# Designs tried in a protein design run: peptides against a protein of PDB entry 8YVU. Part 125

Target 1, 39 residues: chain A of PDB entry 8YVU
Amino acid sequence: PQLCYILDAILFLYGIVLTLLYCRLKIQVRKAAITSYEK
Target 2, 160 residues: chain B of PDB entry 8YVU
Amino acid sequence: TWLTVLKKEQEFLGVTQILTAMICLCFGTVVCSVLDISHIEGDIFSSFKAGYPFWGAIFFSISGMLSIISERRNATYLVRGSLGANTASSIAGGTGITILIINLKKSLAYIHIHSCQKFFETKCFMASFSTEIVVMMLFLTILGLGSAVSLTICGAGEEL

## One batch from the design tools (peptide; made by RFdiffusion4, then SolubleMPNN)

Design b2_p20_1_s3 (from b2_p20_1, 14 letters changed)
Fold by OpenDDE base, seed 4:
Parts: sequence; structure tokens; C-alpha cells
Structure b2_p20_1_s3 (fold): chain B 39 residues (1-39), chain C 160 residues (1-160), chain D 39 residues (1-39), chain A 20 residues (1-20)
Amino acid sequence: as target 1 above (39 residues)
Amino acid sequence: as target 2 above (160 residues)
Amino acid sequence: as target 1 above (39 residues)
Amino acid sequence: SEVLEQLDLLGLLALELLLL
């Protein structure tokens, strides 16, 4: 059971990092779309 | 620039791969230090007997390192090398997943056969622990494979 | 203890989904960058 | 944006720390 909690912590951290990266990419895609629309 | 972002993402994937590899090595080392797998009857620790945590971690570490170096230097020869290493790491990861799944099945079968109602029984505890470790290793291997495949696709895209 | 394993499965699935979405976004960003470079 | 660049640098720094 303790190992399960460790895994949860690792997966949770991974999920947070991926979410942040996803948000950054989404913002970049939006910026790229705006720039493409202005051209 | 978009290229800078892609570079950072590639480095991040490489670091993630290395981290996954290190965690796998740590787990392998801990299991080997706590349990004498060579003396354990049965195939509960077949993945460990095959040395998967070690060679798999090495492959993932090499792949991650090469990916980071390739991205930092932005040299064509390094990109090709990284692509090759990531491909090899992906194959190794796939093989590792297969081994871990087989090990997991054996461990689960062992638990089922012994009707492990009493967690405090040494055999049941060992089987349960093995199952937990194998599951963790499986997840880590899948993450490593995902990173290696992602890096391979990125490297292939840079060569085209 | 069973709840912990369920959480692990959910977090793992979340990680996979986020990774796929991240890859798709990355491809979109690359396509947008190429299109912007050709203009 | 400058904030995104800083976040990128922080990410790189975190990666470097993980590689140490």
C-alpha cells in the first residue's frame, strides 16, 4: 500500500507537469493562429 | 521561436526518460538488495531475473542523454544518433513491457493459487510486493517508451 | 488500499491522454510554424 | 512573451538540476 501512494505521488507530479506543458503549448498554438490570421 | 519551444520539449522528454530510467534502476536495486531473487522459487520476479530494470534503465538513460545532447548541439550526425538510440530504446521498452506483463501474470497467478487472505504470510507478502513493484515498473516502462517514441518521432521529423 | 490502485489507474490514464494531446498540439504548432515560414 | 521565455528557462534549469 505504501508503494501505491508513492506511485500516486509520481503520477500526480507527472500529471501536473504535463498539464503545465499542455497549457503552454495551447497558448503557443493560439498565438500562432492569431499571427496566421493577421497575415 | 517555435524551434526553441520544440527544443525545450525534446530536452524535457529526454530528462523525463532519464528520470524514468533512474527510478527503474532505483527500484531494481532496492528489490535486489531486499530480496535474493536468485533463490526465490518461481517466476514471480522473472522481470528482475531477466535484469530488465538494469538494461532497460541503461537503454532509456542512453536514449535520453543522446536526445538532450542532440538537441543542444543541433548537429545532423547527433540527430541521427539520437534517432537510432531512441529507436533502440523504444524496442527495449516494448520488450520490457512484454516481460513485465508476463511477470505480472505469473505473480497474480501465484497470489490466486495461494489464496493470500493473510497478508502477513511471508509468501503472500512477497507475491503482493512483487506485483506492486512489477506494476510500478510497468507504468514507468510505458512512460519511458512514450518518451522514447516521442523523441524518435521528433528526430525523424528533423531529418525530413 | 484498493482506492489507491484505482487512483493510480486514473492518473496513469490521465497521463497517457495528456501525452497524446500534447503530441497533437506539438504537431499543430509545427504545422503552423511551417505555414508561417512559407508566407 | 517574456514570461513564457522565463518559464522556458526555468524548465531548462529544472532539467539541468535533474541531470545533476
Scores: peptide ipSAE 0.479, ipTM 0.811, DockQ to the pose 0.143
Fold by OpenDDE base, seed 2:
Structure b2_p20_1_s3 (fold): chain B 39 residues (1-39), chain C 160 residues (1-160), chain D 39 residues (1-39), chain A 20 residues (1-20)
Amino acid sequence: as target 1 above (39 residues)
Amino acid sequence: as target 2 above (160 residues)
Amino acid sequence: as target 1 above (39 residues)
Amino acid sequence: SEVLEQLDLLGLLALELLLL
C-alpha cells in the first residue's frame, strides 16, 4: 500500500510536468500558425 | 534549430529509458535481497525467477546508452546501431510485459483462491506485495517500451 | 489501498495519453518549422 | 526555449550521475 502511494505521487508529478510541456508546445504551435498566416 | 531540439528529445528519451532500466534493476535487486524467492512456493514471483528485472534492465540500459552516444556523436553508423538496439529493447519490453501479465494473473488467482481478507497471513501478504511490485514493474516496462519505440521511430525517420 | 490502485491506473492512462498527444503536437510543430524554413 | 534548455541540462546531469 505504501508503494502505491509513492507511485501515485510520481505519476502525478509526471502528469503535471507533461501538461505544462504540452501547454507550452501548444502555444508555440499557435504562434507558428499565426506567423504562417501572416505570410 | 529543429535538429538540435530533436537531438535533445532523443537524448531525453534515452535518459528516461536508462532511468527506467535502473529503477527496474533496483527493484529487482531489492526484492531478490529481501525475499528468498527460491523458498516461496508457487509462481507468484515467476517474473523474478525468470530474471526479467535484470536482463530487461540491461537491454534497456544498453539501448538508452547507445541512443545517447549516437545523438552526441552524430555519426550515421551509430544511428543504425542505436536503431537496432532500440528495436531489440522494444522486443524485450514486449516479452517482459507478457511475463509480468502472466505473473500478475497468477498472483491475483492466488489471492482469490486463498480468500485473503486477512493480509496479516504471511502467504497473503507476500501475494499482495508481489502483486504490487509486479504492477509497478509492468508500468515501468510499458514506459520503457514507449521510450524505445519512440526512439526507434525517430531513428527510422532519420534514416529515410 | 484499493482506491490507490484505481488512481494509479487512471494516472497511468492519463500519462500515456498525454505523451501521445505531446508527440503528435511536437510532430506538428516540426512540420510547421520545416514549412516556415522552406519559405 | 530557456526552460527546454534547462530541462536538457537537467537530463544531461542525470545521465552524468547515472554514468558515475
Scores: peptide ipSAE 0.472, ipTM 0.797, DockQ to the pose 0.110
Fold by OpenDDE base, seed 3:
Structure b2_p20_1_s3 (fold): chain B 39 residues (1-39), chain C 160 residues (1-160), chain D 39 residues (1-39), chain A 20 residues (1-20)
Amino acid sequence: as target 1 above (39 residues)
Amino acid sequence: as target 2 above (160 residues)
Amino acid sequence: as target 1 above (39 residues)
Amino acid sequence: SEVLEQLDLLGLLALELLLL
């Protein structure tokens, strides 16, 4: 059971980090799309 | 185009907040229905005793609803209202995280003190269950806080 | 412990989905960057 | 934008599934 909780914490942290990275990447894609439209 | 994208993001974040709130409320009601928290010795369910699942869920629900309404009506007053609600929800989420962490520490301490090797012992089972629920609620609260903060930043960006 | 394992499974699935989405988004960013360079 | 919307929807669905 202790290992399960540790795994939960790791997976949760991973999920948060991935969400942040995904958001950042999404913003970059949007900026790239806007820049391409203005050319 | 960017406004429409931001609008969709706000709606998504608002839906996420509402969903998180609903789940927190559901967990709170289930725990309150299944467990007699008043009869449980110790502070294993301190977060539930504090009513966090309920008021936290309400704050997140209001924040999410206001965000969705603000997005739909595109009115300046709604944007300000949404920003205020998201800020309040962010504060509530932070407070909730703190309460849940304290509860988690108490639950873990209880498990450690009683050397809960036998899961089927009533006290150990309750402590383990409490820990699991608190962890789930903590995760939901962090997700809610993340969404509220994101909405706050988005709303602040629209006001500038 | 059962709830912990369920949570682990859900978080694991969420992590996989986010990873796939991140990979797809990263590929899109790369494609956008290549298209901008050819222009 | 449509792909991003789909990704957002998928994210929502994933969250919904996480919450079920």
Scores: peptide ipSAE 0.514, ipTM 0.816, DockQ to the pose 0.315; fails the geometry check
Fold by OpenDDE base, seed 1:
Structure b2_p20_1_s3 (fold): chain B 39 residues (1-39), chain C 160 residues (1-160), chain D 39 residues (1-39), chain A 20 residues (1-20)
Amino acid sequence: as target 1 above (39 residues)
Amino acid sequence: as target 2 above (160 residues)
Amino acid sequence: as target 1 above (39 residues)
Amino acid sequence: SEVLEQLDLLGLLALELLLL
């Protein structure tokens, strides 16, 4: 049971980090698309 | 350059694969050190008895290392070797997942048959501990498989 | 304990989906960068 | 970009630690 909670914590942290990275990447894609449209 | 970004991605995937492999080896070693699997009745540790943490980790490590080396040297033969190793690692990962699922089913069946209400009983504790470790190994194996498949797709794309 | 394992499964699935989405977005960023460089 | 670079660096560092 304790091991499960540790795994949950690791997976949760991983999920948060990936979500942040995904959001940042999405913003970059949007910026790139805007720059491409202005050219 | 886009090539540099691709290279960094493949290296990262290779590192992730090696890390996953090392974690699997560590878990395997810890289980073998803490538990005398040979004296445990039943097939609760069938994945460990089959040596999956060892050979699976070796396959993933080799795949990751070859991927990194292939990217660093940019030699055609290394790219092909990396692709082959990643494909082999993907197959090994799939086999490992199957073995782990079978082990998990056996462990769960053991827990249900013995009606483990008291988790402090030695047999129930061992079965629960085995189940937890097998689940962790399963997750790590799936992560390793994901990295190996990703590297395989990248390598296949470079050959086309 | 059962809830913990269910949570692990959900978080794991979420991690896989996010990884795939991140890869797709990264490919999009790369394509956008290449298109911007060719202009 | 910086976070991605840091993740790459972290990955490389982890690899170096594993290779030691």
Scores: peptide ipSAE 0.483, ipTM 0.800, DockQ to the pose 0.116; fails the geometry check

Design b2_p20_1_s4 (from b2_p20_1, 13 letters changed)
Fold by OpenDDE base, seed 4:
Structure b2_p20_1_s4 (fold): chain B 39 residues (1-39), chain C 160 residues (1-160), chain D 39 residues (1-39), chain A 20 residues (1-20)
Amino acid sequence: as target 1 above (39 residues)
Amino acid sequence: as target 2 above (160 residues)
Amino acid sequence: as target 1 above (39 residues)
Amino acid sequence: DKILEELDALGLLALDFLLK
């Protein structure tokens, strides 16, 4: 059970990091799309 | 541009693979330090007895490193080497997953047989611990395999 | 403890999904960048 | 691309840290 909680913490951290990265990528995609639209 | 992006992806996948390998190695080391698996009766730690955390971690690490090096140097011989290493790592990962699944089944069976409602019992605790570790390792192995397969596909695409 | 394992499974699935989405977004960014470069 | 490069750099840095 304690290991499960440790795993949860690790997975949670991983999820947060991935979410942040995803958000950054999404912003990049939007910026790229806007730049492409302006051209 | 496409090649540059692929290169960045390969490096990222390589790093991920190495990280996964290191985590697997750490878990293996921790388990081996806490438990003398060789003296444990049963197949609860069959994956550990097979040494998967160690050799699997080595394979993944080598595959990841070679992938990173191959992408950085952009040399044909290194690309082929990386492809070979990634293929080997993928095979190792698949084998590891199989071993881990078998171990998981055995661990779960052990838990069911002993009706482990009381986690404070040493045997039940060990079985539960094993199950947890095996699940973690399984997830890590799947991640590593995914990275290795992705790198293999990318490498194969470069060779074609 | 069972709840912890369920949480682990959910977090793991979330991680996989996010990874896939991240990859897809990255590919989209690449396509957008290529399109922008061609213009 | 720059962020991806930074991410790659961070990944490599993390790897270096783990290997150290």
Scores: peptide ipSAE 0.494, ipTM 0.816, DockQ to the pose 0.128
Fold by OpenDDE base, seed 5:
Structure b2_p20_1_s4 (fold): chain B 39 residues (1-39), chain C 160 residues (1-160), chain D 39 residues (1-39), chain A 20 residues (1-20)
Amino acid sequence: as target 1 above (39 residues)
Amino acid sequence: as target 2 above (160 residues)
Amino acid sequence: as target 1 above (39 residues)
Amino acid sequence: DKILEELDALGLLALDFLLK
């Protein structure tokens, strides 16, 4: 049971970090697409 | 286009808020159906007594719906309304987190006081169950808050 | 404890999905960077 | 994109249900 709670915390943190990274990456892709369109 | 992608993101965030709200509501109803909170001594279910699953769900649901509607209709007044709703939902989420943290502390304190080594005791079981539900609600609230804040930022960016 | 395991399963699935999406997005960024460098 | 489209559809369904 304690391990379950620890796993929940780790997975939750992982989810948040991945979400942030995904957002950053998406912004980068968008910037790259805009720069490619202007060229 | 960037605009279409942004709209899709906002809609997704809105859906996430609605889903979070629905899950919170479901948990609230399940807890109320299984346990008579009024007969439980102590503040183990303080978040439920405060009605957080209900009002929190309403706020997040409204915020999500308004966000989706705003993106679909592309009306300036709806965008402002969505921004306002998202802001309100963010405040509600923050308040909910605070309440849930307090509830969690009380539940943990109860567990420590009663030295709940065996979870088969009714009081210990209830405290453990409450703690689990509160933790789940806390996670959902954090997700909802994140979505609401994101939508708020996006909406503010569109108004500028 | 059962709810904890259910939450773990949901978070785990979410993490996997996000990881896959992140990987796809990262590949797209890399492809965009390569095409930009060749131009 | 398909998953996002399905999520959008689910969101719409949820909205329709809530607006009824």
Scores: peptide ipSAE 0.488, ipTM 0.809, DockQ to the pose 0.071
Fold by OpenDDE base, seed 2:
Structure b2_p20_1_s4 (fold): chain B 39 residues (1-39), chain C 160 residues (1-160), chain D 39 residues (1-39), chain A 20 residues (1-20)
Amino acid sequence: as target 1 above (39 residues)
Amino acid sequence: as target 2 above (160 residues)
Amino acid sequence: as target 1 above (39 residues)
Amino acid sequence: DKILEELDALGLLALDFLLK
């Protein structure tokens, strides 16, 4: 049971980090698409 | 750059806030329907006794809805209203986190005092269940607070 | 204890989905960068 | 891209439902 709670915390942190990285990457893709359209 | 990113994700943050509020409300209603909190000994469900899932959900829902409406209508009066609502939701979220932390400490203390090695006992089961629900609500409240703060910063940036 | 396992399952599924989306997005960024370099 | 478009569409539908 204690290990379950620790796993929950790790998975939650991982989810937050991945969400942030995904948002950043999505912005990069949009910027790349805009620059490709202007060239 | 951060302000521009927040502006682009404002609708998403508003939706996240509403979703968080709805989940909190659902958990609150389920717990209240299944458990008679009034007869539970101690402060294991102090956050529920304080009505946090209900009033917190209302604040987050109103804040999220106002933020979405403000973004869609792009009206100055709505922007100011959304900023106020997001600020109120941020305060509510902070208060909620405090209540949940206190509840978590009490639940953990209860488990420690009763040396709950056998989770099949009603009291130990309720304490463990309360701890799990409080942790989930704490995570949701942190997410809601993050969204509300982000929306507040975005709104403040538009007013400057 | 059963609830923590349910949470673990949800968080694990969320992590897998985000990882897949991140990988796909990363490939798109790389393709966009290559196309921008050739133009 | 299709998944992202579907998620955006679902988000908009949820918003429309909540704002009615």
Scores: peptide ipSAE 0.451, ipTM 0.796, DockQ to the pose 0.090
Fold by OpenDDE base, seed 1:
Structure b2_p20_1_s4 (fold): chain B 39 residues (1-39), chain C 160 residues (1-160), chain D 39 residues (1-39), chain A 20 residues (1-20)
Amino acid sequence: as target 1 above (39 residues)
Amino acid sequence: as target 2 above (160 residues)
Amino acid sequence: as target 1 above (39 residues)
Amino acid sequence: DKILEELDALGLLALDFLLK
């Protein structure tokens, strides 16, 4: 039971970090697309 | 630059694979040290009895190490070796997942049959603990397999 | 307890999906950067 | 990008530690 909660915490943290990274990367892709269109 | 970035990604994946392998090995050793699996009745620890945490961790570690070495030395033979090792590690990971799933099913069946209402009963506690450890090992194995498959795809792409 | 394991499974799946999406997005960003440099 | 670079650096450090 305690291990399950620890695993949940780790996976949750991992999910949050990946979500933030994904959002940042998505913004970069959008910026790159805009820059490519202006050229 | 693109090749350099890919190499960095492969190295990161290799590190992740090695880390996963080490965690699996650590869990295996801890379980073997704390629990006398040989004296436990039933197939609750069948994955441990099969030695999966050990050989699986070794395969993943070798695969990760070979991947890193291949990236650092940029030798064609090392790239092929890394690809082969990653493929072997992927197969080993798949086999490990299968074993762990079977173990998980047996553990769950044991819990169901004995109607473990009192968690503090030794047998029920051991079954629950085994289930938790097996689930953790399963997750780690899936992560390792994902890393190995990713490295295999990257290596295959370099050969083309 | 059962909810904890279900949560673990969901979070794990989410982590895998996000990792794949992140990898794809990273490849796209790199392709865009290469295209911008050739230009 | 900085976080990714730091994570990569940490991964490399961990790798170097494990390979020694």
Scores: peptide ipSAE 0.478, ipTM 0.808, DockQ to the pose 0.100

Design b2_p20_2_s1 (from b2_p20_2, 9 letters changed)
Fold by OpenDDE base, seed 1:
Structure b2_p20_2_s1 (fold): chain B 39 residues (1-39), chain C 160 residues (1-160), chain D 39 residues (1-39), chain A 20 residues (1-20)
Amino acid sequence: as target 1 above (39 residues)
Amino acid sequence: as target 2 above (160 residues)
Amino acid sequence: as target 1 above (39 residues)
Amino acid sequence: SYEELLKQIEELLKKALEFL
């Protein structure tokens, strides 16, 4: 049970980090699309 | 192209593979240090008895290292070596997943048969611990396989 | 304890899906950057 | 060397953190 909770914590942290990275990347895609449209 | 993106992420995938391998080795060494697997009756630790954490981690480490070196040096012989190592690591990962699933089934069956409601019984504790370790190793093996397959696809795309 | 393993499975699946989405999004950013460079 | 590989991993981690 304790190892399961440790794994949950690691996976949860990984999920948060990936979500933040995904959001940042999505913002970059939007900025790139806007820059491409202004050209 | 998708292949170009995979090539740019090859170093990251290689690092991830090495990290996965190191974690697998750490778990293997911890289990071997804490538990005398040779004295455990049954097939609860069949994956450990087969040495999977060790040889699997070695294959993943070699594959990851070769992938990183291949990306940096851009030599044809290194690309072929990396592709071969990644293919071998993918096969090893698939085999490891199969072994771990079999071990997990045996561990779960053991817990079910012995009605391990009392966690304080040594046998039930060992079976539960084995199940937890096998699950963790399974997740790590799936991550390693994913990285190895991605690297294999990238390497195959460079050879076409 | 069983809920912990279920949570692990959900978090693991979420991690895989996010990784795939992140890869796709990174491809889109790269395609947008290439298109911007060709203009 | 193993130390050089560790340094490269640390640099990759730093780049990942900068991307965060």
Scores: peptide ipSAE 0.398, ipTM 0.784, DockQ to the pose 0.063
Fold by OpenDDE base, seed 5:
Structure b2_p20_2_s1 (fold): chain B 39 residues (1-39), chain C 160 residues (1-160), chain D 39 residues (1-39), chain A 20 residues (1-20)
Amino acid sequence: as target 1 above (39 residues)
Amino acid sequence: as target 2 above (160 residues)
Amino acid sequence: as target 1 above (39 residues)
Amino acid sequence: SYEELLKQIEELLKKALEFL
């Protein structure tokens, strides 16, 4: 049971990190698209 | 196109927010149906007594629905409405997290004071069950807050 | 204890979905970078 | 109705699967 709570915490942290990385990657893609449209 | 990907991501975030809200509402309804919170002594269910599962779920559901509708209709007034709803949902999520953390601390303190080695005692069982539900609600609230903040940033980027 | 395992399953599924989305977004960024380099 | 809500959830699930 204690191992389950530790796994929950790790999976939760992983989900937050992936969400932040996904948002950053999305912003980079948008910036690249804007730069290509201005050229 | 990148705009199509961004729209699909907003819809996905909105769906995730609605799903989170529905799960929170279902848990709140199940707890209210199985347990009479008014007869439970102590602050173990303080978040439920405050009605957080209900109003929190409503705010997240409205925010998610407005985000999906805004994406589908592509109207400026809907974008502003979605941004406002997502901001309100983010504030509600932050408040909900605070309430849930306080409730979790009280529940853990109760378990520690009663030295609940025998989980078969009614009080210890209720405290453990409350702690598990509060933890689940906390995770769902953090997921909802993350989606609402992401949608708020996307909506703010569309207004600029 | 059973609720912990259910939460683990949900978080694990969420992590897999986010990983797939991240991989797709990364492939799209690479394709956009290649297209911008050929122009 | 509960059935309409289930249909909406199913449609959302299908859209999520299409996004994957």
Scores: peptide ipSAE 0.415, ipTM 0.800, DockQ to the pose 0.050
Fold by OpenDDE base, seed 2:
Structure b2_p20_2_s1 (fold): chain B 39 residues (1-39), chain C 160 residues (1-160), chain D 39 residues (1-39), chain A 20 residues (1-20)
Amino acid sequence: as target 1 above (39 residues)
Amino acid sequence: as target 2 above (160 residues)
Amino acid sequence: as target 1 above (39 residues)
Amino acid sequence: SYEELLKQIEELLKKALEFL
């Protein structure tokens, strides 16, 4: 049971980090698309 | 540009494979150090008795290392070697998953037979612990297999 | 303990899906960057 | 050496972090 909770914590942190990276990347794509449209 | 992207992806996949292998090896060593599996009656630790954490970790480590070396040296012979190693690692991963599933079934059956309502009984605790470790190893093996298969596909694409 | 295992499974699936989405988005960003460079 | 292997692993981890 303790190992399960440790794994949950690691997976949760991994999910948060990936979500943040995904959001940053999505913002970059949007900025690139806007810059391409203005040109 | 696509080749550079693929190379970067290959390196990432190789690192992931090595990391998975190291984690599997760590789990194997911890279990072997804490538990004398030879004295445990039953098939709860059948995957460990089969030595899967060790040989599986070795195969995944070799595959990952070969993939990284192949990417760095850009030699055709290393690409073929990496492809072969990744294929072997994929087969090893599939075999490992099968062994782990069998172990999980036996562990669950053991828990059901002993009516482990008394979780504090040593046997039930050990069976539960084994089940948890096997599940973790199964997830890691699936991740390793996914990385090895991805590397195999990338390597096969470079040879065509 | 059973809830912990269910949570592990959900978090694991979420991690895989996010990784795939991140890879797809990264490819899109790279394609957009290449297209912007050729312009 | 074991230390050299550890250094290589550390370098690989650093590269993985740079990838992220």
Scores: peptide ipSAE 0.395, ipTM 0.776, DockQ to the pose 0.048
Fold by OpenDDE base, seed 3:
Structure b2_p20_2_s1 (fold): chain B 39 residues (1-39), chain C 160 residues (1-160), chain D 39 residues (1-39), chain A 20 residues (1-20)
Amino acid sequence: as target 1 above (39 residues)
Amino acid sequence: as target 2 above (160 residues)
Amino acid sequence: as target 1 above (39 residues)
Amino acid sequence: SYEELLKQIEELLKKALEFL
């Protein structure tokens, strides 16, 4: 059971990191789309 | 630039692969240090007996390092080397997953046969502990394989 | 302990889905960058 | 050395955090 909680913590951190990366990438895509539309 | 973003992502994937490899080595070392696997009856630790944490971690570490070096030096020969290493690591990861699944099935079967209602029985405790470790190793191996495959696809895209 | 394993499964699935979405977003950014370079 | 490897891992973690 303790190992399960450790795995939960690792997976939770991984999920947070991926979410932040995804948000940053999404913002970059939006900025690129806006720049392409102004041209 | 997009190339800079891709470079950062490849480096991140390489770091993830190395980290996964290190975690696998740590788990392998801890299990080998705490448990005398050679004296454990049955195939509960078959993945450890096969040395998977060791060779798998080595393959993932080499693949991750080569990917990072290839990205940093941007040399064609290093790109090919990284692609080869990532492919080999992907194959190793797939083999590792297979071994871990077999081990997991054997461990679960052992728990079922012995009707392990009493957690404090040494055999049931070992089987449960093995199952937990194998599951963790399986997840780590899947993550490592995902990173290796991603790096392989990126490397193949650069060769084309 | 059962809740821990359920949480592990959910977090693992979430991690896979986020990884796939991240890959898709990355491919979209690549396509946008290539299209911007050809103009 | 093992310490150098740890230092490299720490540097990689710092870069990952900067990316985040």
Scores: peptide ipSAE 0.421, ipTM 0.798, DockQ to the pose 0.053

